# Peptides against a protein of PDB entry 6FRK: the designs that were tried, part 263

Target 1, 411 residues: chain A of PDB entry 6FRK
Amino acid sequence: NEEVLNAMLKEVCTALLEADVNIKLVKQLRENVKSAIDLEEMASGLNKRKMIQHAVFKELVKLVDPGVKAWTPTKGKQNVIMFVGLQGSGKTTTCSKLAYYYQRKGWKTCLICADTFRAGAFDQLKQNATKARIPFYGSYTEMDPVIIASEGVEKFKNENFEIIIVDTSGRHKQEDSLFEEMLQVANAIQPDNIVYVMDASIGQACEAQAKAFKDKVDVASVIVTKLDGHAKGGGALSAVAATKSPIIFIGTGEHIDDFEPFKTQPFISKLLGMGDIEGLIDKVNELKLDDNEALIEKLKHGQFTLRDMYEQFQNIMKMGPFSQILGMIPGFGTDFMSKGNEQESMARLKKLMTIMDSMNDQELDSTDGAKVFSKQPGRIQRVARGSGVSTRDVQELLTQYTKFAQMVKKM

## One batch from the design tools (peptide; made by RFdiffusion4, then SolubleMPNN)

Design b2_p26_3_s2 (from b2_p26_3, 17 letters changed)
Fold by OpenDDE base, seed 1:
Parts: C-alpha cells; structure tokens; sequence
Structure b2_p26_3_s2 (fold): chain B 411 residues (1-411), chain A 26 residues (1-26)
C-alpha cells in the first residue's frame, strides 16, 4: 500500500512540477498528503486514485490560502490602490481591467499613470482608459512619479472618486532604484492596498520575484496574469507562499473583460486537469450568448440549419480562445490546443462564416441546406463568387454542415 | 442549465470536428 501511494504521489508531483508549482511546495505537499492519508482506509478497497486526488486537492487549497482576508474597497470612501510589478507582467493592462471591473459594478473609478520610465506608458494607459470610458490622469512633461501620483490622487479625491488606481513604473530586472521609487510613491499617496501583478508564464521564477517585491514593498494583494490556458497556473501558489497575500483577481486573456475574481476551488480543479464546468457555465451566462431557446428546441427535434451553424460559430468566437474553453472541460488538457492550431481553427471559422455571409435566407434557413445546393449547383457558384472562394471551399463547407447536421440527429 | 449544457456540447463537437480536420491537413 505504501509503495502504491508513493508511486501515485510521484505521478502527481511530476504533474505539479510540469504545472510550474515550486519544487519546495511540491515536496511539502507530498509530505502533508502522506501524513493526511490513512493507509488503513486505503486497504478497504476505496478508489486509491480518488482518495489521493482528494488529499492533493485539499492540500493545494491550503497552499492558496494565505490565512489573511483579502482587502476590499469601502463604498462611499476614497480607496487608493497602488499597482506594483515587473515590466511585461501585464501591470498596466491589469490596472485598466480592474478599473473597468469596478466601473461596471457602479464604482466611481479612475486611473493614474505614474510610469515615467517607459516611453508610451501614458499613451497606452490613455488608450485603454478612453476605450473603457474611464477617467485618467498623467503627464507628458513631469518625470517624477511621486509628483504625478500625488497630484493625480489629490485631484481624484477632490472629485470624490471611490476607486483610485495608480500604475507605477516597472523594470525588466529587480533594481534597487525601482523599489526605492515605489516606496517614495507609496509614502506620498498612502495607498489603502498595494497590488503585486505577477505573470504566471515565468514559471519557477515566480517565487523569487514575488519574494523580492514582498521584502521591499508591503504587498497586500496579488493579481496573476496570462492565465490564458497556456500558463499552467502553478506560479500562483508560489506568489501566495512568498507574499503571504491573497490572490484577488486573475487575468485570462488580452481583452478588458478577460478578468475575473479569484476563486480557489475552480482554480485548483483546473490546475489538476479536472476542468471547471461551473466556471464555463458562469462565463457563458455572463457573455449573454443569444439565448437561442429556438435553437435548442430545433436541436431536440434533430433540426439544424446553416443559420444555426453560423450562430454557433458566432457563439464560439464570443467565448474567447478555444484553448481557454477546452481547458475548462474535464478531459481536455491545457495542452490540447497548441497556439498554432487555435489561430488556424479561428481562421477556419471566420472563413466558413464569410462563405455563409454570401448565402441567402432560403439557403440559410433550409432544414436541408445541402439538398438546396445539390438541386441547384448554380447556388454554389454564386456563393463562391460572392465570398471570393473556390466552389470546392463551398462544397467543403456543405460537407462540414452535413456532418454536424448528422451529429445533431444522433443527439 | 440543461439548455446551456446542450448548446455547450454542440459547440464542443463543432470545435472537435474543426480540430480533427486541421490535424488531417497536416
């Protein structure tokens, strides 16, 4: 029994290391799991694999919990949130995402650009803020981030803003000058919360980077970025362990809406490859994908039109990256879609939709779309000319449609 | 919830078939 436990734990530990979980945390987890498993209960014929998975899940949940309550803004007060992190961590984009999140929740939110080091930092923030209709402050002439941050915070306090987000300078490396600048800004504006932004794609470097920030700046919250299905998320555990601060949000893509409150259970389920069906359902509900009750009723009757296929392609494109969607489904590993395959799949969907944009309502709404085209081959030539594709491409689309229509009849 | 599951399942089957055809072209 102990040999079987050790073998299964070795597999889990390998998978966690491949998921960029820090080696020290994996060792500690292995010891904790061994101590938590009753070997006598394993002898009773219980599914040993399920028991080990459950024990691993419980210990991972504990590793994500720093034992500190996350800071939350107070309604009707002025809440100053300072962002810190390396250049390229997604800090500036994350400031805009957080501002947009609070604005959509009915908070009076603003952005301050105190990044004077990076050329075009203020232009980038201004572009993001303008697109989201978020008030912003910055300077093209002032080079002292302390002056900009202080003036911006004072301005927005006087205008009774509730959420005041301050973006700071990032460096490519941990430099003492960067930390000194961050401390000067923090001392000047007296933030209610300091948020460390971490890139999940840096893998095993997450611990050392998070620790270096915590040792110099009073980090109270963590945001993890680039969890777009390629980042295995193990770096998040390292950030919590090093900062002793909760993860409050995660960035799941490049869009301003690719930002969600951190949920421990779904995150650990995804990290273990168990999927997140609940999170997928929540995401689909939030997207308000056209409540095509009519489509679902047709599907139940084994009816599927070219228009129904077009609407499904639109829905798939609204759901975001296929890798992210598939990574939420049990049994689809995070690596199921390479970045190359995803771009090609999206290009293919767009090509198929462009062909269908040249179809008429009679063709799109027919319960036997393939038969409409087979009876009048001139329709294929018209659609091909209208969409700028070959007659073969239209025939391939109709073949695809026929496969899907047959699948719907078997459902 | 059942309606959303049915729609999701259809979307997944569409994604799977699209991927299969890409893998067959490589």
Amino acid sequence: as target 1 above (411 residues)
Amino acid sequence: SKKLEEQLNLNLEIIRELQKEELEKE
Scores: peptide ipSAE 0.094, ipTM 0.698, DockQ to the pose 0.135; fails the geometry check
Fold by OpenDDE base, seed 2:
Structure b2_p26_3_s2 (fold): chain B 411 residues (1-411), chain A 26 residues (1-26)
Amino acid sequence: as target 1 above (411 residues)
Amino acid sequence: SKKLEEQLNLNLEIIRELQKEELEKE
């Protein structure tokens, strides 16, 4: 039993190290898991693998939880959020993503560019803000970030903005001058939250960077960027450990909407390669997918109509980016869908739905939709004419329907 | 929960088959 435990723990520890989890945290986790597993319970014939996985999962959840409640903005108040982080961490892009996130939720949101060090920082922020229709402030002439930040915060406070995001200068090196500048900005604007932005792709360097920021500036929140499938996100655990601050959001791509609230359970499940079935379930529940009970009852009886297929396509379209959905499924690698393939798949679904919009209720509600069309070929021609497609496109749709109906019968 | 998981699994199989057919057309 101890040999089996040690072998499985070695495999898990290797996977965590390959996920950029800090070596110290992996060692501590191994010790904690060994202490939490009752070897007597493992002897009783319980699935040893499941028990070890559960123990590992529980200890990883503890490593992501700093024991501090995440800061949340107060509605109807002026909330000043200061961003800090290295150049290339995605800080400026993340400011825009966070602003857009709050704007979509009905918060009066604005952006301030206090990055005077990087040439074109203000132009980049202005481009992102303008594209998202977010009010912004900055200067082309003022070189003191304290002045820009103070004036911008005062302006947007006077205009009754609820979310005031301040982007600061990011440097490539841990320079004392950068931390002094950040401290001066923080003292001048007195932010309600200081967000450290960390790039997940820097791996084992995450701890040292996060610690350097926390030692100089009162970091209260962490945002992890570049979780685009290649970075397993193990560096996030190091950031939490070093900053003692919760992860509040993650960046999952380059688009302004590739941004989501951090959820512990999904993140750990993904880190372990277990997928995020629970988060997928939650996401589907949040979508209030239409009349799921009637559909589920039909599926249990191996019944699948063209209407049921149409409703599934609508549900898939409502779920959002396929890449995110697939990344929640166990055994789907994060690279399973390129963003290019996702747009094509969505266009294909829309085309199929447009063909089905030309079908009648008798065709849609038939338990054998393909047979209805095969018995009366004139229906194919009608649907083809109605949807502006070829008879071949309708036949391809019916072939696809038949494949799905066969899958449902095997469930 | 199980019912929703079954529906999700179906949606996922639909996505997989749609992708497979795209990969077969390239």
Scores: peptide ipSAE 0.077, ipTM 0.668, DockQ to the pose 0.133
Fold by OpenDDE base, seed 4:
Structure b2_p26_3_s2 (fold): chain B 411 residues (1-411), chain A 26 residues (1-26)
Amino acid sequence: as target 1 above (411 residues)
Amino acid sequence: SKKLEEQLNLNLEIIRELQKEELEKE
């Protein structure tokens, strides 16, 4: 029994290390799991794998919880939020995502660019802010980030803004001059919250980077970026451990809407490859995917039309990147789709939809769309000409439709 | 909630089949 436990724990530890979980945390987790598992209960015929997975899940949940309540803005007050993090962490993009999140919730939000080190930092922030219709402040001439931050904060306080986000300089390396600048900005603007932005893709470097920021600046919150289907979430555990601060949000892609409040249970479930069905349900509900009660009723009766398939493709396209959706499904690892395959899959869906846009209502609404085309081959040629594709491409679409219609009949 | 779960499961199966077909073309 102990040998079986050790073998299974070795597999879990390997998977966690491959997910960029820090080696010290993996070692601690292994010992905590061993101490939490009763070997006698494992002997009694309980599913040893499920017991170990549950113990691992419980210990990972503890590692993501710093035991500190996350800071939340106060409605009707002026809340100053300072962002800190390395260049390339997604800090500037995340400032815009957070501002947009609060704006959509009915908060009066603004952005300040206090990055004087990076050429074009203000132009990038201005572009993002303008696209999102978020008020912004910065300078093309002032080189002191303390002056820019102070003037911007004062301006937006006087205009009764509720959420004032300050983006700071990011450098490629931990430099003492960066930390001195960050401390000077923090002292000048007296932020209510300091947010450390971390790129999940930096892997084992997450602990050392997060610690270096926490040792110099009073980081109170963490945002983890690039948690798209390819980023290993293990660095998030390292950031929490090093900063002793909660993860408040995650960035899941490049779009301004690819930003969500951090949820511990879904995140750990995804990290273990258990999926996030709850988060997927929440995401589907937020998209207001047409409450096609009529579609669901048809699906229950094993009915599936070409129009029903088109509507499902539209829904899939609205859900965002396939890698994110798949990473929410149990048994799909984060690496199940390469970035290349995702773009190809989305292009394929768009191509299929374009073919279907050349179909008529009789073809789309038929209970057996493939049979309609098989009975009148001239329809295939019409649709092919209308969509600018080959007759083979239309036949491939009809073959796919037939597979999906058969799947629906088995559901 | 059950209806949404059924629709979601269908979308997931559609995605799975689309991916298998891409993996079969490589």
Scores: peptide ipSAE 0.055, ipTM 0.647, DockQ to the pose 0.171
Fold by OpenDDE base, seed 5:
Structure b2_p26_3_s2 (fold): chain B 411 residues (1-411), chain A 26 residues (1-26)
Amino acid sequence: as target 1 above (411 residues)
Amino acid sequence: SKKLEEQLNLNLEIIRELQKEELEKE
């Protein structure tokens, strides 16, 4: 029994190390799991694998819980949120994502760029903020981040903003000058929350980086970025352990909507390769993907139109990156879609939709759309000209449609 | 719930077929 336990724990420990979980945490987890498993229950013929997986799951849940309640903004008050993190962590993009999240929830939100070190930091923030219709503050001439942060916070407090997000300068390495600047900004604006932004892709370096920030500034929250198909997120456990602060959000891609509240159970399920069916259901429910009862009824009858395909493409695009969707399904490895392939797949999907935008209702609503085009080749030429594509691109779309329509008939 | 699962399954099949066609073009 102990040999079987040790063999199975070795497999789990290997998988956790491959998921960028810190070696010290993996060792501690192994000992905690051994102490939690009743060897007598293992002897009773229960599924030893399920029991070990459940014990591992429980211990990982404890590692993600710092035992500290996450800070939450107070409605009708001015809440100042300061962002800190290394350059390339996704900090500036995450500021915009968080502001957009609160704006969509009906909060009066704004952004301040106190990054004076990086050329074009203010332009990047301004572009993101303008696209999201978020008010912003910054300077092209002021070089002191303390002055910019103080003036921006005062301005937006006077205008009764509820969420005031301050982006600070990142550095390439842990530098004492960076930490001194962050402390000066924090002392001047007196933030209600300090958010550390961490890149999940740095793996084993997450612990040392997170600790260095926590030792210098009062980090109260963590946001983990780049939890796309490549990063299994094991570094998030290291961030929680080092900062003793909760993960409040995760960044899952480059889009402003690729941002979600952190959920412990789904995250651990994904980390273990168990998928996240609950998170997939929640994500689909949040998107208000109309249970197109009409679509489901058509599918049951083996009917599938070009319009039905277009609506599915819209739904897929709303669900976000394909790697995330696939990574929520049990048995799909996160490695199945390279980040390059995902952008290409999304670009392809957008191209196909643009071709269909040049189709008429008779073409879109036909139960045999491919046959409508085959009978009247002039339709292909019209659609090709209308969408700015080749006749071959339209024929490829119709070939894909025919494959999907045949799949639906077999369902 | 069952309707949502059917729609999700269709979306997944669409994604799988789109991926196969990309892999066949490489």
Scores: peptide ipSAE 0.048, ipTM 0.644, DockQ to the pose 0.139

Design b2_p26_3_s3 (from b2_p26_3, 17 letters changed)
Fold by OpenDDE base, seed 5:
Structure b2_p26_3_s3 (fold): chain B 411 residues (1-411), chain A 26 residues (1-26)
Amino acid sequence: as target 1 above (411 residues)
Amino acid sequence: EEEEEKKLELNLKIIQKLREEEAEKK
């Protein structure tokens, strides 16, 4: 029995190490799992594998829980959120993602660029902010990040902004000068929350980096970036352990919408390779992808229209990159799509939607849209001309629709 | 929940089928 337990724990420990979980945490987990498993209960014919998996899962859940409640902004107040992290962590992109997240929730949100060290930092923030329609502040002439941060915070407080996000300088090295600058900025603006942004791909270095930030500034929240399926996210456990701060959000890709609230259960399930069906359900629910009760009823009756397909494509596009969506499905390996294939897939969906935008309501709402077009070929030519595509492209769309409608009838 | 799960399964099947068709074109 102990040999079987040790063999199974060795496999789990190997998988966790391959997921970039810190070796100290893996050792501690192994000991905790051994102490939590009653060997006598394992002898009683219970599925030993399920017991070990449950014990491992429970201990991983404890490792991502710092026992501290996550900071939340207060509605109707000015909440100052300072971002800290190394260069290349995705900090600047994450500032924009968080700002956009709160803006979509009806918060009066703004961005401040207090990165004076990196050439073009302000231009990058300005581009991201402008694209997202988020108010921003920064300077092309002021070199002191304390002055920029203070002036920007004061400006946006006076304008009654509720979420004031401050991006700071990220450097390549843990230099004392960087940490002093961050401390000076923090002391000047007195942030309500300090967010440490960590790249999940740095693996075993996560602990030392997270600790260095926490030892200098009062990190209260962690955001983990680059969880787009390539990084297994085991470094996140190290960040929580080192900072004693909760993970509040994860960055799942390069798009501004590739950002979600952290959920413990889905994250651990994904880390163990069990898939993230719950996180995918939650992401679908958060998108307020209108519970088209009408669509669900049609699906129950095996009905599927071109409009229903259009709405599903729109929903898929709102869910974000296909690689992330598939990386949440059990049995779809992370290697299934290069970034190039994802942009191609999104461009293809957009092309298909543009073709459908040239269809009329009779064509879109037909329970047999392909038959409507087959009976009247002039419709194909009209749609092709209206969308600027070939008649072949419209026929390919109708063929695809027919395949999907057949899948729905089998559901 | 069961209805959202079906909608999700449909979206996943759509994505999968779109990918299969892209892979067949290469």
Scores: peptide ipSAE 0.023, ipTM 0.491, DockQ to the pose 0.137
Fold by OpenDDE base, seed 2:
Structure b2_p26_3_s3 (fold): chain B 411 residues (1-411), chain A 26 residues (1-26)
Amino acid sequence: as target 1 above (411 residues)
Amino acid sequence: EEEEEKKLELNLKIIQKLREEEAEKK
């Protein structure tokens, strides 16, 4: 039993190290898992693998929980959020993503560029902010980030903005001058939250970097970026351990919508290669699929209509990037859809939906939609004409529907 | 064809998970 435990723990520890989990944390995890597993319960014929996985999961959940409640903005107040992090961490992009996230939730949100060090920092922020229709402040002439940050915060407070995001200068190295500048900005604007932005792709360097920021400025939140790449996110555990601050959001791509609230359970599940089942469920539930009960009941009876397929396509389109959804499903690797294939995929779904928009209720609500069209070929021609497509495109849709309906019947 | 099957598999897995969660709440 102990040999089996040690072998499985070795595999898990190897996988965690390959996921960029800090060596110290992996050692501690191994010890904690060994202490938490009752060897007597493992002798009783319980699935040793499930028991070890559960123990590992539980200890990883503890490692990502700093025991501190995440800061949340207060509605109707001015909430100043200062961003800190290295150059190339995705900090500036993440400022825009967070601003857009709050704007979509009905918060009066703005952006301030207090990065005077990087040429074109303000132009980049302005471009991102303008594209997202987010108000912004910055200067082309002022070189003191304290002045820019103070003036920008004052301006947006006077205009009753609720979310005031301040982007600061990044550096390539841990320079004392950067930390002094960040401290001066923080002292001037008195932020309600300081967000450390960390690139997940830096791997084992996450601990040292996160610690260097926490030792100089009062980091209260962490955002992890570039979790769509080869980075398995293990560096996030190191950031939490070093900063003693919760991860509040993750960046899951380059698009402004590639941003989501951090959830512990889904993240750990993904880190272990189990997929993000809970995050998928939550994302589906957030879509207010009002007719989900009716759909689930039909699906339990092996009924699947063209309307049910249409509704599923609508749901998928509402879920946002397919790459994120796929990356949440167990057994779909992160590489399963390149970003290029996603746009083509969405265009294809839209084309199929446009064809179905030319169908009547009798065709859409038939439990055997393909048979309705096969019995009356004139329906195919009508739908083709109505949607401006070929009869072949309609036949391809019906073939796809038949594949769906067959899979639903096997479920 | 492979992308279509993957989309199909995705939708089906979503549906399956929704069913599993509803079955656990009952």
Scores: peptide ipSAE 0.019, ipTM 0.405, DockQ to the pose 0.056
Fold by OpenDDE base, seed 1:
Formats: structure tokens, sequence, C-alpha cells
Structure b2_p26_3_s3 (fold): chain B 411 residues (1-411), chain A 26 residues (1-26)
């Protein structure tokens, strides 16, 4: 029994290391899991794999919980939120995402650019803020971030803003000058919350970076960025361990809407490759995918048209990168889509949609679209010419449609 | 909920089949 446990724990530990979980945390987890598993209960014929997975899940949940309640803004008050993090962490983009999140929730939100070091930092923030219709402050001439931050905070306090987000300078390296500047800004504006933005893609370096920030500034919250379907969620555990601060949000892509409140259980489920069906349902519901009721009624009757297939392809494209969707499906490991395979799959969907754009309503709305084309082969040639593809490509589409229609009839 | 789950299941099956056919072409 102990040998079997050790073998299975070795596999889990390998998978966690591949997911960029810090080696010290993996060792601690292994010891905690061994101590939590009753070897006698494992003898009783319970699925040893499920028991170990449950024990691992429980210990990972504890590693994500810093034992500190996340700071939340107070309605009707002026809440100053200072962002800190390395250059390239996604800090500036995350400021805009958080501002947009609160604005959509009915908060009076604004952005301040106190990054005087990076050329074009203010232009980038201004572009993002303007696109989202978020009020912003910054300077093209002032070089002191303390002056900009202080003036911006004072301005927006006087205008009764509820959420005042301050973006600070980043560096490519941990530099003492960066930390001194951050401390001077923090002392001047007296933020209600300091948010550390961490790039998940840095892997095993997450611990050392998060620790360096916590040792210099009073980090109270963590945001993890670049969780765009790469298995690199393990850095989040390192950030919590080093900062002793909760993860409040995650960034899941480049779009302003690719931002969500952190949920512990879905995150750990995804990290273990168990999928996140609930998060996928939530994401699908947030997209307000049109005419769902009419399609569902057809599916209940085993009806599936070429138009129904086209609408599903549009819906799939609206869900964003396939890597994100598939990473939420149980049994589709995060590795199932290299960036290359995703672009190819999206290009294929676009090609299929372009072929269908050359179809008429009789062809699209037929309950047996393949039979319409088989009865009148001249339709295939028309569609092929209209879409700039071969007659073979149209036949392949119709074959694919037939496979989907047969699948729907079995549902 | 059950209706959204069926739609999700369909979309997933579509994605899966599209990928299987891409893998067969390589």
Amino acid sequence: as target 1 above (411 residues)
Amino acid sequence: EEEEEKKLELNLKIIQKLREEEAEKK
C-alpha cells in the first residue's frame, strides 16, 4: 500500500512541477498528503486514485488560502488601489481590466498613470482607458511619479471617485530604485490596497519575485496574469505563500473582459486537469449567446441544420481562444492545444463559415442539408465558386455536417 | 441549466471532432 501511494504521489508531484508549482510547496504537499491519508482506509477497496486526488485537492486549497480576508472596496468611499509589479507582468493592462470590472459594477472608477520610466506608458494607459470610457490622469512632462500620483489622487478624490487605481513604474529586474520609488508613492498617496501583479508564465521564479515585493512594500492582494490556457497556474501558489496575501483576480487573456474574480475550487480543479465545467457554463452565460432557446428546442427534437452549425461556430469563436475553453473541459489537458493548433482550428472554422456564407436559405435551413446538395450537385459547384474553394472542400463540409447531425440525433 | 449543458456538450463535441480531423490530416 505504501509503495502504491508513493508511486501515485510521484505522478501527482511531477504533474504539479510541470504546472510550475514551486518545488518546496510540492515537497510540503507530499508530506501533508502522506500524513492525511489513512493507509487502512486505502486497504478497504476504495479507489486509491480518487482518495489521493481528494487529499491533494484539499492540500492545494489550503495552499491558496493565506488565512487573510481579501480587501474589498467600500461603496460611497474613496478607495485608492496601488498596483505594483515587474515590467511585462501585465500590470498596466490589469489596471484597466480592474477599472473596467468596477465600472461595469456601477462604481465611479478612474485610472492614474504614475509610470514615468517606460516610454509610452501613459499613451498605453490612455488608449486602454479611452476604449473602456474610464477617466484617466497622467503627465507627458512630469517625471516624478510621486507628484503625478499625488495630483491624480487629489483630483479624483475632489471629483468624488470611489475607485482610484494607480499604476506605478515597473522594471525588468528587481532594482532597489524601483522599490524606493514604490515606497515613496505609497507613502504619498496612502493606498487602501496594494495589489501585486504577477505573470504566471515566469514559473519557478514566482516565489522569489513575490517575496522580493513583499519584503519591500506592504502587498495586501495578488492578481495573477497570463492564465491563457497554459498549465502555468502553479505560480499562483508561490505568490500566496510568499506574500501571505489572497489572489483577488486572474487575467485569462489580452482582452479587457479576460478578467475574473479568483475562485479557489475552480482554479485548483483546473490546475489538476479536472476541468472547470461551472466556469465554462458561467463564461457561456456571460457571453449572452443569442437564440439559445431556439437551438436547444431543435436539439431536443434531433434537428440540426447547416445554419445551426454556423451559429455554433460563431458561438465557439465568441468564446475566445479554444485553449481557454478546452482547458475548462474535464479530460482535455492544457497541453491538448499548442498555440499552433488553436490558430489552425480557428482558421478551419473560418473557412467552413466562409463556405456556408455562399449557401442560400433553402440550403442552410434544410433539416437534411446534405440531401439537398446530393439531389442537386450543381449547388456544390455554385457554393464552391462563391466561396473560392474546391468542390471537395464543400463535400468535406457536408460530410462534417452529416457527422454532427448524426451526433445530435443520438443526444 | 440542463439546456445550457446540452449546448455546451454540443459545442465541445464539435470542437473535438474538428480537432480529430485536423490530427488525421497531419
Scores: peptide ipSAE 0.034, ipTM 0.603, DockQ to the pose 0.170; fails the geometry check
Fold by OpenDDE base, seed 4:
Structure b2_p26_3_s3 (fold): chain B 411 residues (1-411), chain A 26 residues (1-26)
Amino acid sequence: as target 1 above (411 residues)
Amino acid sequence: EEEEEKKLELNLKIIQKLREEEAEKK
């Protein structure tokens, strides 16, 4: 019974990590589920699977609840909503989606572009706002986002707007200057709500990014973007944990109406793919994946060989269609790997394995396989001839291996 | 437990990197 529980929890933990749920949250979930399940009740012939699924679902519902009530705008008041987030997070598009959502509900809504850093930011906002018939403010000449935000907020307050959304600059490389600018804007306009916009596709980086924003600005709400069938929903859990702020909305596509209020139960059900967890458990139980204890020991030492990479590719190939596995993984939509991309990805893995089949044990078992080939270029030519590929194909394999080995060293 | 987590984190990073490389080709 305990072995069955541990096996099923291992599968769920795998699925959650593959859904970009932070490893600390997955650990906490595993411990909480183990503590919530009575092993004696599992012995009594109850559907063990349903019991574990229910326990996992209940603990995931707790992870998306920060214990803080979501901010809601007050009708008949002037509500200032400031948006913060990285460039490429979908922040500007999300401002327009939120404005459109409130406008459709009969709120007097407007948009302010306080992004002076990105060329064409105001043109993009203006295009989106005009298409949605949303009033907007911005400048082509003013470079101070504080002035633009202050003037825009004052203007729309004087015009009795109920929802005043302020879009800010997103920078990837200059975190300190971005945070200082955001603080200056926040201090000037005194927002009723600060919304952090997060891209779900950034995966494990969600926690660190969400924390960086929360440590600098008083984030009170989270919006998760790119939750169309390709993005992993697990980053949303990381954002809630890091910000201690509720998810208020999700972006589910590129259209202005691909935007919905966050609902915990439907989100966790979709995250868990509750129909597919059943199939995942059956499929992983059918996959007697040998406990590669030897691989784990090497990973502890930051060692990753070409043989270790080969064995991982074999495991991936044994799992069958990667789209079916990914579709079974919580927060991977069924469409993430189109059937075409899956066949191409599997063909690529098989090609890489065929190249490695022409390597010798010294090359495969080297802790620095790429350096072995770089020191003796004749090895590349031997492997290329043995596998019937170009020397370029072997170099591409070694480049890919080097990228994986560098990731392992950072773990 | 820590070992299984490292293995899992590695598999995830591998999958993520494979996806990034496929996205860069489009």
Scores: peptide ipSAE 0.025, ipTM 0.438, DockQ to the pose 0.093; fails the geometry check

